# Ledger of designs, part 233: peptides against a protein of PDB entry 5VVV

Target 1, 276 residues: chain A of PDB entry 5VVV
Amino acid sequence: FLCGVVEGFYGRPWVMEQRKELFRRLQKWELNTYLYAPKDDYKHRMFWREMYSVEEAEQLMTLISAAREYEIEFIYAISPGLDITFSNPKEVSTLKRKLDQVSQFGCRSFALLFDDIDHNMCAADKEVFSSFAHAQVSITNEIYQYLGEPETFLFCPTEYCGTFCYPNVSQSPYLRTVGEKLLPGIEVLWTGPKVVSKEIPVESIEEVSKIIKRAPVIWDNIHANDYDQKRLFLGPYKGRSTELIPRLKGVLTNPNCEFEANYVAIHTLATWYKSN
Target 2, 276 residues: chain A of PDB entry 5VVV as posed
Amino acid sequence: FLCGVVEGFYGRPWVMEQRKELFRRLQKWELNTYLYAPKDDYKHRMFWREMYSVEEAEQLMTLISAAREYEIEFIYAISPGLDITFSNPKEVSTLKRKLDQVSQFGCRSFALLFDNIDHNMCAADKEVFSSFAHAQVSITNEIYQYLGEPETFLFCPTEYCGTFCYPNVSQSPYLRTVGEKLLPGIEVLWTGPKVVSKEIPVESIEEVSKIIKRAPVIWDNIHANDYDQKRLFLGPYKGRSTELIPRLKGVLTNPNCEFEANYVAIHTLATWYKSN

## One batch from the design tools (peptide; made by RFdiffusion4, then SolubleMPNN)

Design b2_p30_2_s1 (from b2_p30_2, 15 letters changed)
Fold by OpenDDE base, seed 2:
Structure b2_p30_2_s1 (fold): chain B 276 residues (1-276), chain A 30 residues (1-30)
Amino acid sequence: as target 1 above (276 residues)
Amino acid sequence: SEEEKLRKEDLEIIKKAEERGKEWLKEREE
């Protein structure tokens, strides 16, 4: 069961010292996972093709080593979906090289994220793939296999919450394709009924689990505040029955952008998790 | 429909988040 934090918000990423402090806190509270997915980290999303510099490499190596020191699984995410051409072998190769570099930093867990992107494929991809889901699954499977089928590999669908499913969760051709074609060893991230879900009903998890043919990992935006500068959610992790735990592969909270504001958020998640 | 309304609201959330990111990126480059 993956339980911890995803740094998945827009805006100013956490600094390395904050991330190290996070690992310390996660260990202390018996959580086990950190997903590196800062939206506005250039080489994570906008410039995903760009290799890390020597300086950046040193920082990431240090960070990954720190995660290991605190027994936190460091999952490196990349979000190529803004401008990747799925059918272009060069793009696939570029992605492979980028992840190879990160592997050299000591990273063993990875994620491909296709959240918050246009649903349309380019003309070249339309000639090769029957749907957007097929394109995403193809590259995801290939990368997963290329990396030697790491123990933890996550996929974030474009339809990552109920409101983004067309026509709905249970009847989504996209999610159906993901469920049927995504290799079973790859975990699927899910955010619940909404982008920011006040509640995640058990029935909603059962519904999505059925179509994706696996228990999802929750990317939980309950404490996210990147979308509202007036919001600082200092309340507890709530609206998630502990009955969800046996039906999930994990829960990763995407909390407030302000690192120091997340004590309650993370602590109460830990309490929730340990209450099972 | 209610579903369409909820979808629009969520799209707006993402848009606002993206805008926050863009603002930060501008601040960083200044």
Scores: peptide ipSAE 0.660, ipTM 0.945, DockQ to the pose 0.901
Fold by OpenDDE base, seed 3:
Structure b2_p30_2_s1 (fold): chain B 276 residues (1-276), chain A 30 residues (1-30)
Amino acid sequence: as target 1 above (276 residues)
Amino acid sequence: SEEEKLRKEDLEIIKKAEERGKEWLKEREE
């Protein structure tokens, strides 16, 4: 069960020292996972093709080593979906090289994210793939296999919540393709009925689990505030029954952008998790 | 419909988050 934090917000990413402090806190509270997915980190999303510099590499190596020290699983995410051509072997090779570099930093867990992108394929991809889901699954499976089938590999679908499913969760051709064709060892991220789900009913998880043919990992935006600078949610982790735990592969909270504001968010998640 | 309303709200959330990111990127370049 993956339980911890995803740094998945827009805006100013956390600094390395904050991330290290996070690992200490996660360990202290018996959580086990950090997903590196800061939207505005250049080489994560906008410039996903760009290799890390020597200086950046040193920082990431140090960070990954720190995660290991605190027994936190460091999952490196990349979001190539803004401009990748799925059918282009050169693009696939570029993605492989990038993840190879990160692997050399000591990272063993990875994620491919296709959230917050247009639902349209380019002309070249339309000639090769029957749907957007097929394109995404193809590259994801290939990368997963290329990396030697890591123990932890995550996929974030473009339809990552109920409101983005067409026509709905249970009848989504996109999610059906993901469920049927995504390799079983790859986990699927889900934010619940909404992007920011006030509640995540058990029935909603059963519904999505059926179509994706696996228990999802919740990317939980309950404490996210990147979309509202006036919002600082300091309430407890709520609206999630503990009955969800046996029906999930994990829960990763995407908390407030302000690092120091996340005591309640992370601590109450930990309490929730341990209450099962 | 209610579904359309909820979808619109979620799209607006993403838009606002992206805008926050763009603002920060501008500040970083200064």
Scores: peptide ipSAE 0.643, ipTM 0.943, DockQ to the pose 0.925
Fold by OpenDDE base, seed 5:
Structure b2_p30_2_s1 (fold): chain B 276 residues (1-276), chain A 30 residues (1-30)
Amino acid sequence: as target 1 above (276 residues)
Amino acid sequence: SEEEKLRKEDLEIIKKAEERGKEWLKEREE
């Protein structure tokens, strides 16, 4: 069971010292996972093709080593969906080279994210793939296999919550394709009925699990505040029955942008997790 | 429909989050 934090918000990313402090806190609270997915880190999303510099590499290596020191699984995410051409072998090769570099930093867990992108394929991709889901699954499977089928590999679908499913969760052709064609060893991220789900009913997890043919990992935006600069969510982790735990592969909270505001959020998640 | 309203609300959330990111990126480049 993956339980911890995803740094998945827009805006200023956490600094390396904050991330190291996070790992210490995660270990102390018996959590086990950190997903690196800062939206506005240039080489994560907007410039995903660009290799890390020597200086950036040193920082990431140090960060990954720190995660290992605190027995936290470090998952590196990349979000190529803004401008990748799925059918272009050069694009696939570029993605492979980028992830090879990160592997050299000591990273062993990875994620491909296709959240918050347009649902349209380019003309070249339309000639090759039957749908957007087919294109995404194809590259995800290929990368997963290329990396030697790492123990932890995550996929974030474009339809990552109930409101984005067309026509709905249970009848989504997109999610059906994901469920049927995404390799079984790849985990699927899900935010619940909404982007920010006040509640995640057990029935809603059963519904999505059926179509994707696996238990999801919750990307939980309950404490996210990047969408409201005046908001700090300081309340406890709530609206999630502990009955969800046996029905999930994990829960990763995407909390407030302000690092120091997240004590209650992360601590109460830990309490929730251990209460099972 | 209610579903369409909820979808629009969620799209607005993403838009606002993206705007927060754009603001920070501008600050970083200054």
Scores: peptide ipSAE 0.670, ipTM 0.948, DockQ to the pose 0.929
Fold by OpenDDE base, seed 4:
Structure b2_p30_2_s1 (fold): chain B 276 residues (1-276), chain A 30 residues (1-30)
Amino acid sequence: as target 1 above (276 residues)
Amino acid sequence: SEEEKLRKEDLEIIKKAEERGKEWLKEREE
């Protein structure tokens, strides 16, 4: 069971020292996972093709080593979906090289994220793939296999919550394709019925699990505030029955952008997790 | 429909988050 934090918000990413402090806190609270997915880190998303510089590499290596020191699984995410051409072998090779570099930093867990992108393909991809889901699954499977089928590999679908499913969760051709064709060793991220789910009913998890043919990992935006500058949610992790735990592969909270505001968010998640 | 309304609200959430990101990126470049 993956339980911890995803740094998945827009805006100013956390600095390396904050991330290291996070690992200390996660270990202390007996959580086990950090997903590196800062939306506005250039080489994560906007410039995903660009290799890390020597200086950036040193920082990431240090960060990954710190995660290991605190027994936190460091999952490196990349979000190529803004402008990747799935059918272009050069693009696939570029993605492979980028992940090879990160592997050299000591990273062993990875994620491909296709959230917050247009739900369409370019003309070249339309000639090769039957659907957007087919394109995403194809590259994800290929990368997963290329990396030697790492123990932890995550996929974030474009339809990552109920409201983004067309026509709905249970009838989504996109999610059906993901469920049927995504290799079984790859986990699927999900935010619940909504982007920011006030509640995640058990029934909603059963519904999505059925179509994706696996228990999802919750990307939980309950404490996210990147979408509202006036919001600072300091309340406990709530609206998630502990009955979800046996029905999930994990829960990763995407908390407030303000690092120091997340004590309650992360601590109460830990309490929730341990209550099972 | 209610479903369309909820979808629109969630799309607006993403848009606002993206805007915050863009604002920060501008500040970083200054």
Scores: peptide ipSAE 0.661, ipTM 0.947, DockQ to the pose 0.926

Design b2_p30_2_s2 (from b2_p30_2, 14 letters changed)
Fold by OpenDDE base, seed 2:
Structure b2_p30_2_s2 (fold): chain B 276 residues (1-276), chain A 30 residues (1-30)
Amino acid sequence: as target 1 above (276 residues)
Amino acid sequence: KKLEEERKKDLEILRKARELGEKWREEREK
C-alpha cells in the first residue's frame, strides 16, 4: 500500500530542504511514499525532453538518496502529454533517455502522467492509434517494459476523476481501453469523483476499479490549495472511509503549496492509514 | 446536467491552479 505525499501542485515547487524534511516527517509518521510531480518544474512537464544539468542531477541524486535514507519510496513522475507525439520514435527515445538519466540518479520507481492535457491527438498520432487512450497505453507499456518493469510504475490517466470521464466513469471508452490494454503491473492514479473530492465513496472506487481492472492509487487533492490562494486547508484528512484501504493500492495526498501548512494534512492521513 | 455542471466547476479549478503556475513562472523569470 503506497501512502504518502505527491508534490503535484501548480506554482512554486518545494525546495530540496523542504523535501528532505518531508521525508523525515513521512518516516516519523510511518508513511512510505513520495511522488515527485511538481507541475511547474520545467523538466518535469513543460520541458520534459530536456536532460538535467550537472547541478540539477546532483540535487536530484541527493534528494533520491535522502528518500532512501528515510526509507521513503521516491517515485519520479514525468508529464510529457502537453506536446508529445506518441507515434514519433524520436519522442519515445527522448523519453527513454530522460528516464535513463533519472535511473542513473538511483531512482527505481516511475510515473507517467497524462493529467491536465487536451484529449485530442495530433494528425500523426491519429494515423497510428485508434484513440488517445491507445496512444497513451502504448507508450506507457513500452516505457514500463524498457525500464525492466520496475516494482512501482504509475500511470495518471487524462480522465483521472469522475467529472473528466466521458460520458461517465463506467461507460468511458478511454478508461476501458486503459483497463484492457495497460499492462497489469502498472498502477493507475485516480482522484475520485472530482478534481477536489470532498468525499470519495466506496462505490465510486468500486466503479472505477471495475473499468480499469485494478485497485487505483488515489491522488488526493483534499488539501490542495493551488486553485485558491485565499485558503490554507488546515483541516484533517476526512471524507474517506477506512473501508477504502482494502480497495486501493495507495493514497498520495497532494497538499497545500505552503510546505509548513501541511502538518495536519499529512499527520491525519497517517492516522487514517494506521487505523486499519 | 449535474455532471456537466460539476465538470465546469472542476475545469475552473484547474484554470485557477494553472494561473498560479503561470504567475509563479512569470515572477521567476524577472
Scores: peptide ipSAE 0.711, ipTM 0.956, DockQ to the pose 0.903
Fold by OpenDDE base, seed 4:
Structure b2_p30_2_s2 (fold): chain B 276 residues (1-276), chain A 30 residues (1-30)
Amino acid sequence: as target 1 above (276 residues)
Amino acid sequence: KKLEEERKKDLEILRKARELGEKWREEREK
C-alpha cells in the first residue's frame, strides 16, 4: 500500500530542503511514499524532453538519496502529454533517455502522467493509434518494459476523476482501453469522483476499479489549494472511509502549496491509514 | 445535467490552478 504525498500542484514547487524535511516527517508518521510531480518544474512537464543539468542532477541525486535514507519510496513522475507525439519513435527514445538519466540518479520507481491535457491526438498519432487511450497505453507499456518492469510504476489517466470521464466512469471507452491494455503491473492514479473530492465513496472506487481492472492509487486533492489562493485547508483528512483501504493500492495526498501548512493534512492521513 | 455542471466546476478548478502556475512562471522569469 502506497501512502504518502504527491507534490502535484501548480505554482512554486517545494525546495529541496522542504522535500527532505517531508521525508523525515513521512518516516516519523510511518508513511512510505513521495511522488515527485511538480507541475511547474520545467523538466517534469513543460520541457520534459530536456535532460537535467549537472547541477540539477546533483540536487536530484541528493534528494533521491535522502528519500532512501528515510525509507521513503521516491517515485519520479514525468508529464510528456502536453506536446508528445506518441507515434514518433524519436519522442519515445527521448522519454527513455530522460528516464535513464533519472534511473542513474538511483531512482527505481516511476510515473507517467497524462493529466490536465486535451483529449486529442495530432494527425500523425491518429494514423497509428485507434484512440488517445491506445496511444498513452502503448507508450506507457513500452516505457514500463524498457525500465525492466520496476516494482512501482504509476500511470495517471487523462480521465483521472469521475467528472472527466466521457460519458461516465463505467462507460468510458478511454478507461476501458486503459483497463484492458495497460500492463497489470502498472498502477493507475485516480482523484475520486471529482478533481477535488470532498468525499470518495466506496461505491465510486468499486466502479472505477471494475473498468480499469485494478485497485487505483488515490491522488487526493482534498488539501490542494493551487486552485484557490484564499484557501488554506488545515482540516483533517476526512470523507474517506477506512473501508477504502483494502480497495486501494494507495493514497498520495496532494496538499497545500505552502509546505508548512501541511502538518495536519499529512499527519491525519497517517492516522487514517493506521486505523485499518 | 448534474454531471455536466460538476464537470464545468472541475474544469474551472483546473483553469485556476493553471493560472497560478502561469503567474508563478512569469514571476520567476522576471
Scores: peptide ipSAE 0.696, ipTM 0.955, DockQ to the pose 0.910
Fold by OpenDDE base, seed 1:
Structure b2_p30_2_s2 (fold): chain B 276 residues (1-276), chain A 30 residues (1-30)
Amino acid sequence: as target 1 above (276 residues)
Amino acid sequence: KKLEEERKKDLEILRKARELGEKWREEREK
């Protein structure tokens, strides 16, 4: 069971020292996972093709080593979906080289994220793939196999919540393709019925699990505030029955952008997890 | 109808989050 934090918000990313402090806190609270997915890290998303410099490599190696020291699984995410051409072998090779570099930093867990992108494929991809889901699954499976089928590999669908499913969760051709074609060792991220789900009913998890043919990992935006900088979400982790735990592969909270505001958010997640 | 209304709200959340990212990038580049 993956339980911890995803740094998945827009705006100013956390600094390396904050991330190291996070690992210490996660260990103390018996949480086990950090997902590196800062939307405005240039080489994570907008410039995903660019290799890390020597200086950036040293920083990432140090960060990954710190995660290991605190027994936290470091998952490196990349978000190529803004401008990748799925059918272009050069794009696939570029993605492979980038993940090879990160593997050399000591990273063993990875994620491909296709959240917050347009549903339309380019003309070249339309000639090769039957649908957007087929294109995403193809590259994800290829990368997963290329990396030697790592123990932890995550996929974030473009339809990552109930409101983004067309026409709905149970009838989505996109999610059906993901469920049928995505290799079984790849985990699927999900935010619940909404982008920011106040409640995640058990029945809603059963519904999505059926179509994707696996238990999801919750990307939980309950404490996210990148959409409202006038607010800090300081309340406890709530609206999730502990009955969800045996029906999930994990829960990763995407908390407030302000690092120091997240004590209650993360601590109460840990309490929730340990209460089962 | 209800689902469409909820979808519109979620799209607005994403719009606001993206705007924060844009503002931060603009500040960093100055």
Scores: peptide ipSAE 0.713, ipTM 0.958, DockQ to the pose 0.912
Fold by OpenDDE base, seed 3:
Structure b2_p30_2_s2 (fold): chain B 276 residues (1-276), chain A 30 residues (1-30)
Amino acid sequence: as target 1 above (276 residues)
Amino acid sequence: KKLEEERKKDLEILRKARELGEKWREEREK
């Protein structure tokens, strides 16, 4: 069961020292996972093709080593979906090289994220793939296999919540393709019925699990505030029954952008997790 | 109707989040 934090918000990423402090806190609270997915980290998303510099490499190596020291699984995410051409073997090779570099930093867990992108394929991809889901699954499976089928590999669908499913969760051709064709060792991220789900009913998890043919990992935006600068949600982790725990592969909270504001968010998640 | 309204709200959430990112990038480039 993956339980911890996803740094998945827009705006200023956390600094390396904050991330190290996060690992200490996660260990202290018996959480086990950090997903590196800061939307405005240039080489994570907008410039995903660019290799890390020597200085950036040193920082990431140090960070990954720190995660290991605190027994936190460091999952490196990349979000190529803004401008990748799925059918272009050079793009696939570029993605492989980027993940090879990160693997050399000691990273063993990875994620491919296709959230917050348009549902449209380019003309070249339309000639090769039957659908957007087919294109995403193809590259994801290929990368997963290329990396030697790491123990933890995550996929974030473009339809990552109920409101983004067409026509709905249970009838989504996109999610059906993901469920049928995504390799079984790849986990699927899900935010619940909404982007920011006030509640995640058990029935909603059963519904999505059926179509994706696996228990999802919750990317939980309950404490996210990147969409409202005046919001600071200091309430407990709530609206999630502990009955979800046996039905999930994990829960990763995407908390407030302000690092120091996340004590309650992370601690109450830990309490929730331990209550099962 | 309800689903469309909820979808619209979620799209607005994403819009605002992206705007925060844009503002931060603009500040960083100064």
Scores: peptide ipSAE 0.690, ipTM 0.953, DockQ to the pose 0.908

Design b2_p30_2_s3 (from b2_p30_2, 9 letters changed)
Fold by OpenDDE base, seed 5:
Structure b2_p30_2_s3 (fold): chain B 276 residues (1-276), chain A 30 residues (1-30)
Amino acid sequence: as target 1 above (276 residues)
Amino acid sequence: MEREKELAEDLEIIKKAEEIGRKYREELAA
């Protein structure tokens, strides 16, 4: 069971010292996972093709080593979906080289994210793939296999919540393709019925699990505030029955952008997790 | 109607988050 934090918000990323302090807190609270997915890390999303510099590499190596010191699984995410051509072998090779570099930093766990992108393929991809889901699954499977089938590999679908599923979760052709064609060792990220789910009913997890043919990892935006800079979400982790725990592969909270605001959010997630 | 409203709300959340990200990147480039 993956339980911890995803740094998945827009705006100013956390600094390295905040991330190290996070790992210490995660260990203290018996949480086990950190997903590195800051939207405004340029080399994570907008410039995903660019290799890390020597200085950036040293920082990431130090961060990954710190995660290991605190027994926290460090998952490196990349979000190529803004401008990748899925059918272009050069794009796939570029993605492979980027993940090879991160593997050299000591990273062993990875994620491919296709959240917050247009649900359209370019003309070249339309000639090769039957749908956008087929294109995403193809590259995800290829990368997963290329990396030697790592123990933890995550996929974030473009339809990552109930509201984005057309016509609905159980009948989505996109999620059906994901469920049928995504390799079984790849985990699927899900935010619940909504982008920010006030509640995640057990029945909603049973529905999505059926179509994706696996238990999801919750990317939980309950404490996310990167859409409202005037608000801090200081309340407890709530609206999630403990009956979800046996039905999930994990829960990763995407909390407030303000690092100091997240004590209650993360601590109450840990209490929730231990209550099962 | 309810589904369309919920979808519109979720799309507006993403739009606001993306705007925060753009502003941050603009501040870094200045």
Scores: peptide ipSAE 0.688, ipTM 0.952, DockQ to the pose 0.937
Fold by OpenDDE base, seed 2:
Structure b2_p30_2_s3 (fold): chain B 276 residues (1-276), chain A 30 residues (1-30)
Amino acid sequence: as target 1 above (276 residues)
Amino acid sequence: MEREKELAEDLEIIKKAEEIGRKYREELAA
């Protein structure tokens, strides 16, 4: 069961010292996972093709080593979906080289994220793939196999919550394709009924699990404030029954952008997890 | 109607988040 934090927000990323402090807190609270997915880290999303510099490599190696020291699984995410051409072998090779570099930093767990992108393929991809889901699954499966089928590999669908599913979760052709064609060793991220789900009903998890043919990992935006920085979400982790735990592969909270605001958010997630 | 409203609300959340990200990137470039 993956339980911890995704740094998945827009705006100013956390600094390396905050991330190390996070790992210490996660260990202390018996959480086990950190997903590196800061939207405005340039080489994570907008410039995903760019290799890390020597200085950036040293920082990431140090960060990954710190996660290991605290027994936290460091999952490196990349979000190529803004401008990748799925049918282009050069793009696939570029993605492979980027993940090879991160593997050399000692990273063993990875994620491909296709959240917050247009549901449109370019003309070249439309000639090769029958749907956007087919394109995403194809590259995800290829990368997963190329990396030697790592123990933890996550996929974030473009339809990552109930509101984004057309016509709905159980009838989504996109999620059906993901369920049918995504390799079974790849975990699927899910955010619940909404982008910011006040509640995640058990029935909603059963519905999505059926179509994706696996238990999801929750990307939980309950404490996310990257859409309203005038507010701090200081309340406890709530609106998630402990009956979800046996129906999930994990829960990763995407909390407030302000690192020090997250004590209650992360601590109460840990309390929730240990209550099962 | 309710589903369309919920979708519109969620798209507005993403739009606001993307705008915060854009402002941050603009501040770094200044």
Scores: peptide ipSAE 0.687, ipTM 0.953, DockQ to the pose 0.911
Fold by OpenDDE base, seed 4:
Structure b2_p30_2_s3 (fold): chain B 276 residues (1-276), chain A 30 residues (1-30)
Amino acid sequence: as target 1 above (276 residues)
Amino acid sequence: MEREKELAEDLEIIKKAEEIGRKYREELAA
């Protein structure tokens, strides 16, 4: 069971010292996972093709080593979906090379994220892939296999919540393709019925699990505030029955952008997780 | 209607988040 934090918000990423402090807190609270997915880290998303510099590499190596020291699984995410051409072998090779670099930093767990992108393929991809889901699954499977089928590999679908599923979760052709074609060792991220789910009903998890043919990892935006800079979400982790725990592969909270605002968010997640 | 409203709300959340991201990137470039 993956339980911890995803740094998955827009705006100013956490600094390396905050991330290290997070690992200390996670360990202290018996949480086990950090997903590195800061939207505005340039080499994560906008410039995903760019290799890390020597200085950036040293920082990431240090961060990954710190995660290991605190027994936190460091999952490196990349979000190529803004401008990747899925059918272009050079793009695939560039993605492979980037993840190879991160593997050299000592990272062993990875994620491919296709959240918050246009649900449109370019002309070249339309010639090769029958759907956007097929394109995403193809590259995800290829990367997963290329990396030697790491123990933890996550996929964030473009339809990552109930509202984004057309016509709905159980009938989504996109999620059906994901369920049928995504290799079984790849985990699927899900935010619940909504982007910011006030509640995640058990039935909603059963529904998505059926179509994706696996228990999801919850990317939980309950405490996310990257959509409202004037608001801090300081309340407890709530609206999630503990009955979800046996039906999930994990829960990763995407908390407030303000690092110090997250004590309650993360601590109450830990309490929730331990209550099962 | 309810689903359409919920979708619109979620799309607006993303739009606002992306705007926060843009502002941050603009501040870094300044």
Scores: peptide ipSAE 0.699, ipTM 0.954, DockQ to the pose 0.931
Fold by OpenDDE base, seed 3:
Structure b2_p30_2_s3 (fold): chain B 276 residues (1-276), chain A 30 residues (1-30)
Amino acid sequence: as target 1 above (276 residues)
Amino acid sequence: MEREKELAEDLEIIKKAEEIGRKYREELAA
């Protein structure tokens, strides 16, 4: 069971010292996972093709080593979906080289994210793939196999919540393709019925689990505030029955952008997790 | 109608988040 934090928000990323402090807090609270996915880290998303500099490499190596020291699984995410051509072998090779570099930093867990992108494929991809889901699954499976089938590999679908599923969750052709064709060792991220789910009903998890043919990992935006600079959600982790725990592969909270505001968010997640 | 409203709310959340990200990037470039 993956339980911890995703740094998955827009705006100013956390600094390396905050991330190290996070690992200490996660260990203290018996949580086990950090997903590195800051939207405005240039080499994560907008410039995903660019290799890390020597200085950036040293920072990431130090961060990954710190995660290991605190027994926190460091999952490196990349979000190529803004401008990748899925059918182009050079793009796939570029993605492989980037993940090879991160593997050299000591990273062993990875995520491929296709959230918050246009649903339209380019003309070249339409000639090769039957749908956007087929394109995404193809590259994800190839990367997963190329990396030697790491123990933890995550996929974030473009339809990552109930509202984005057409016509609905149980009948989504996109999620059906993901469920049927995504390799079974790859985990699927899900935010619940909404982008920011006030509640995640058990029935909603049963529905999505059936179509994706696996228990999802919740990317939980309950404490996210990257969409409202006036919001600071200091309330407890709530609206999630503990009956979800046996039906999930994990829960990763995407909390407030303000690092120091997250004590209650992360601590109450830990309490929730340990209550089952 | 309810589904359309919920979808519109979620799309507006993403739009606002992307705007915050854009402002941050603009501040770094200045």
Scores: peptide ipSAE 0.687, ipTM 0.952, DockQ to the pose 0.940

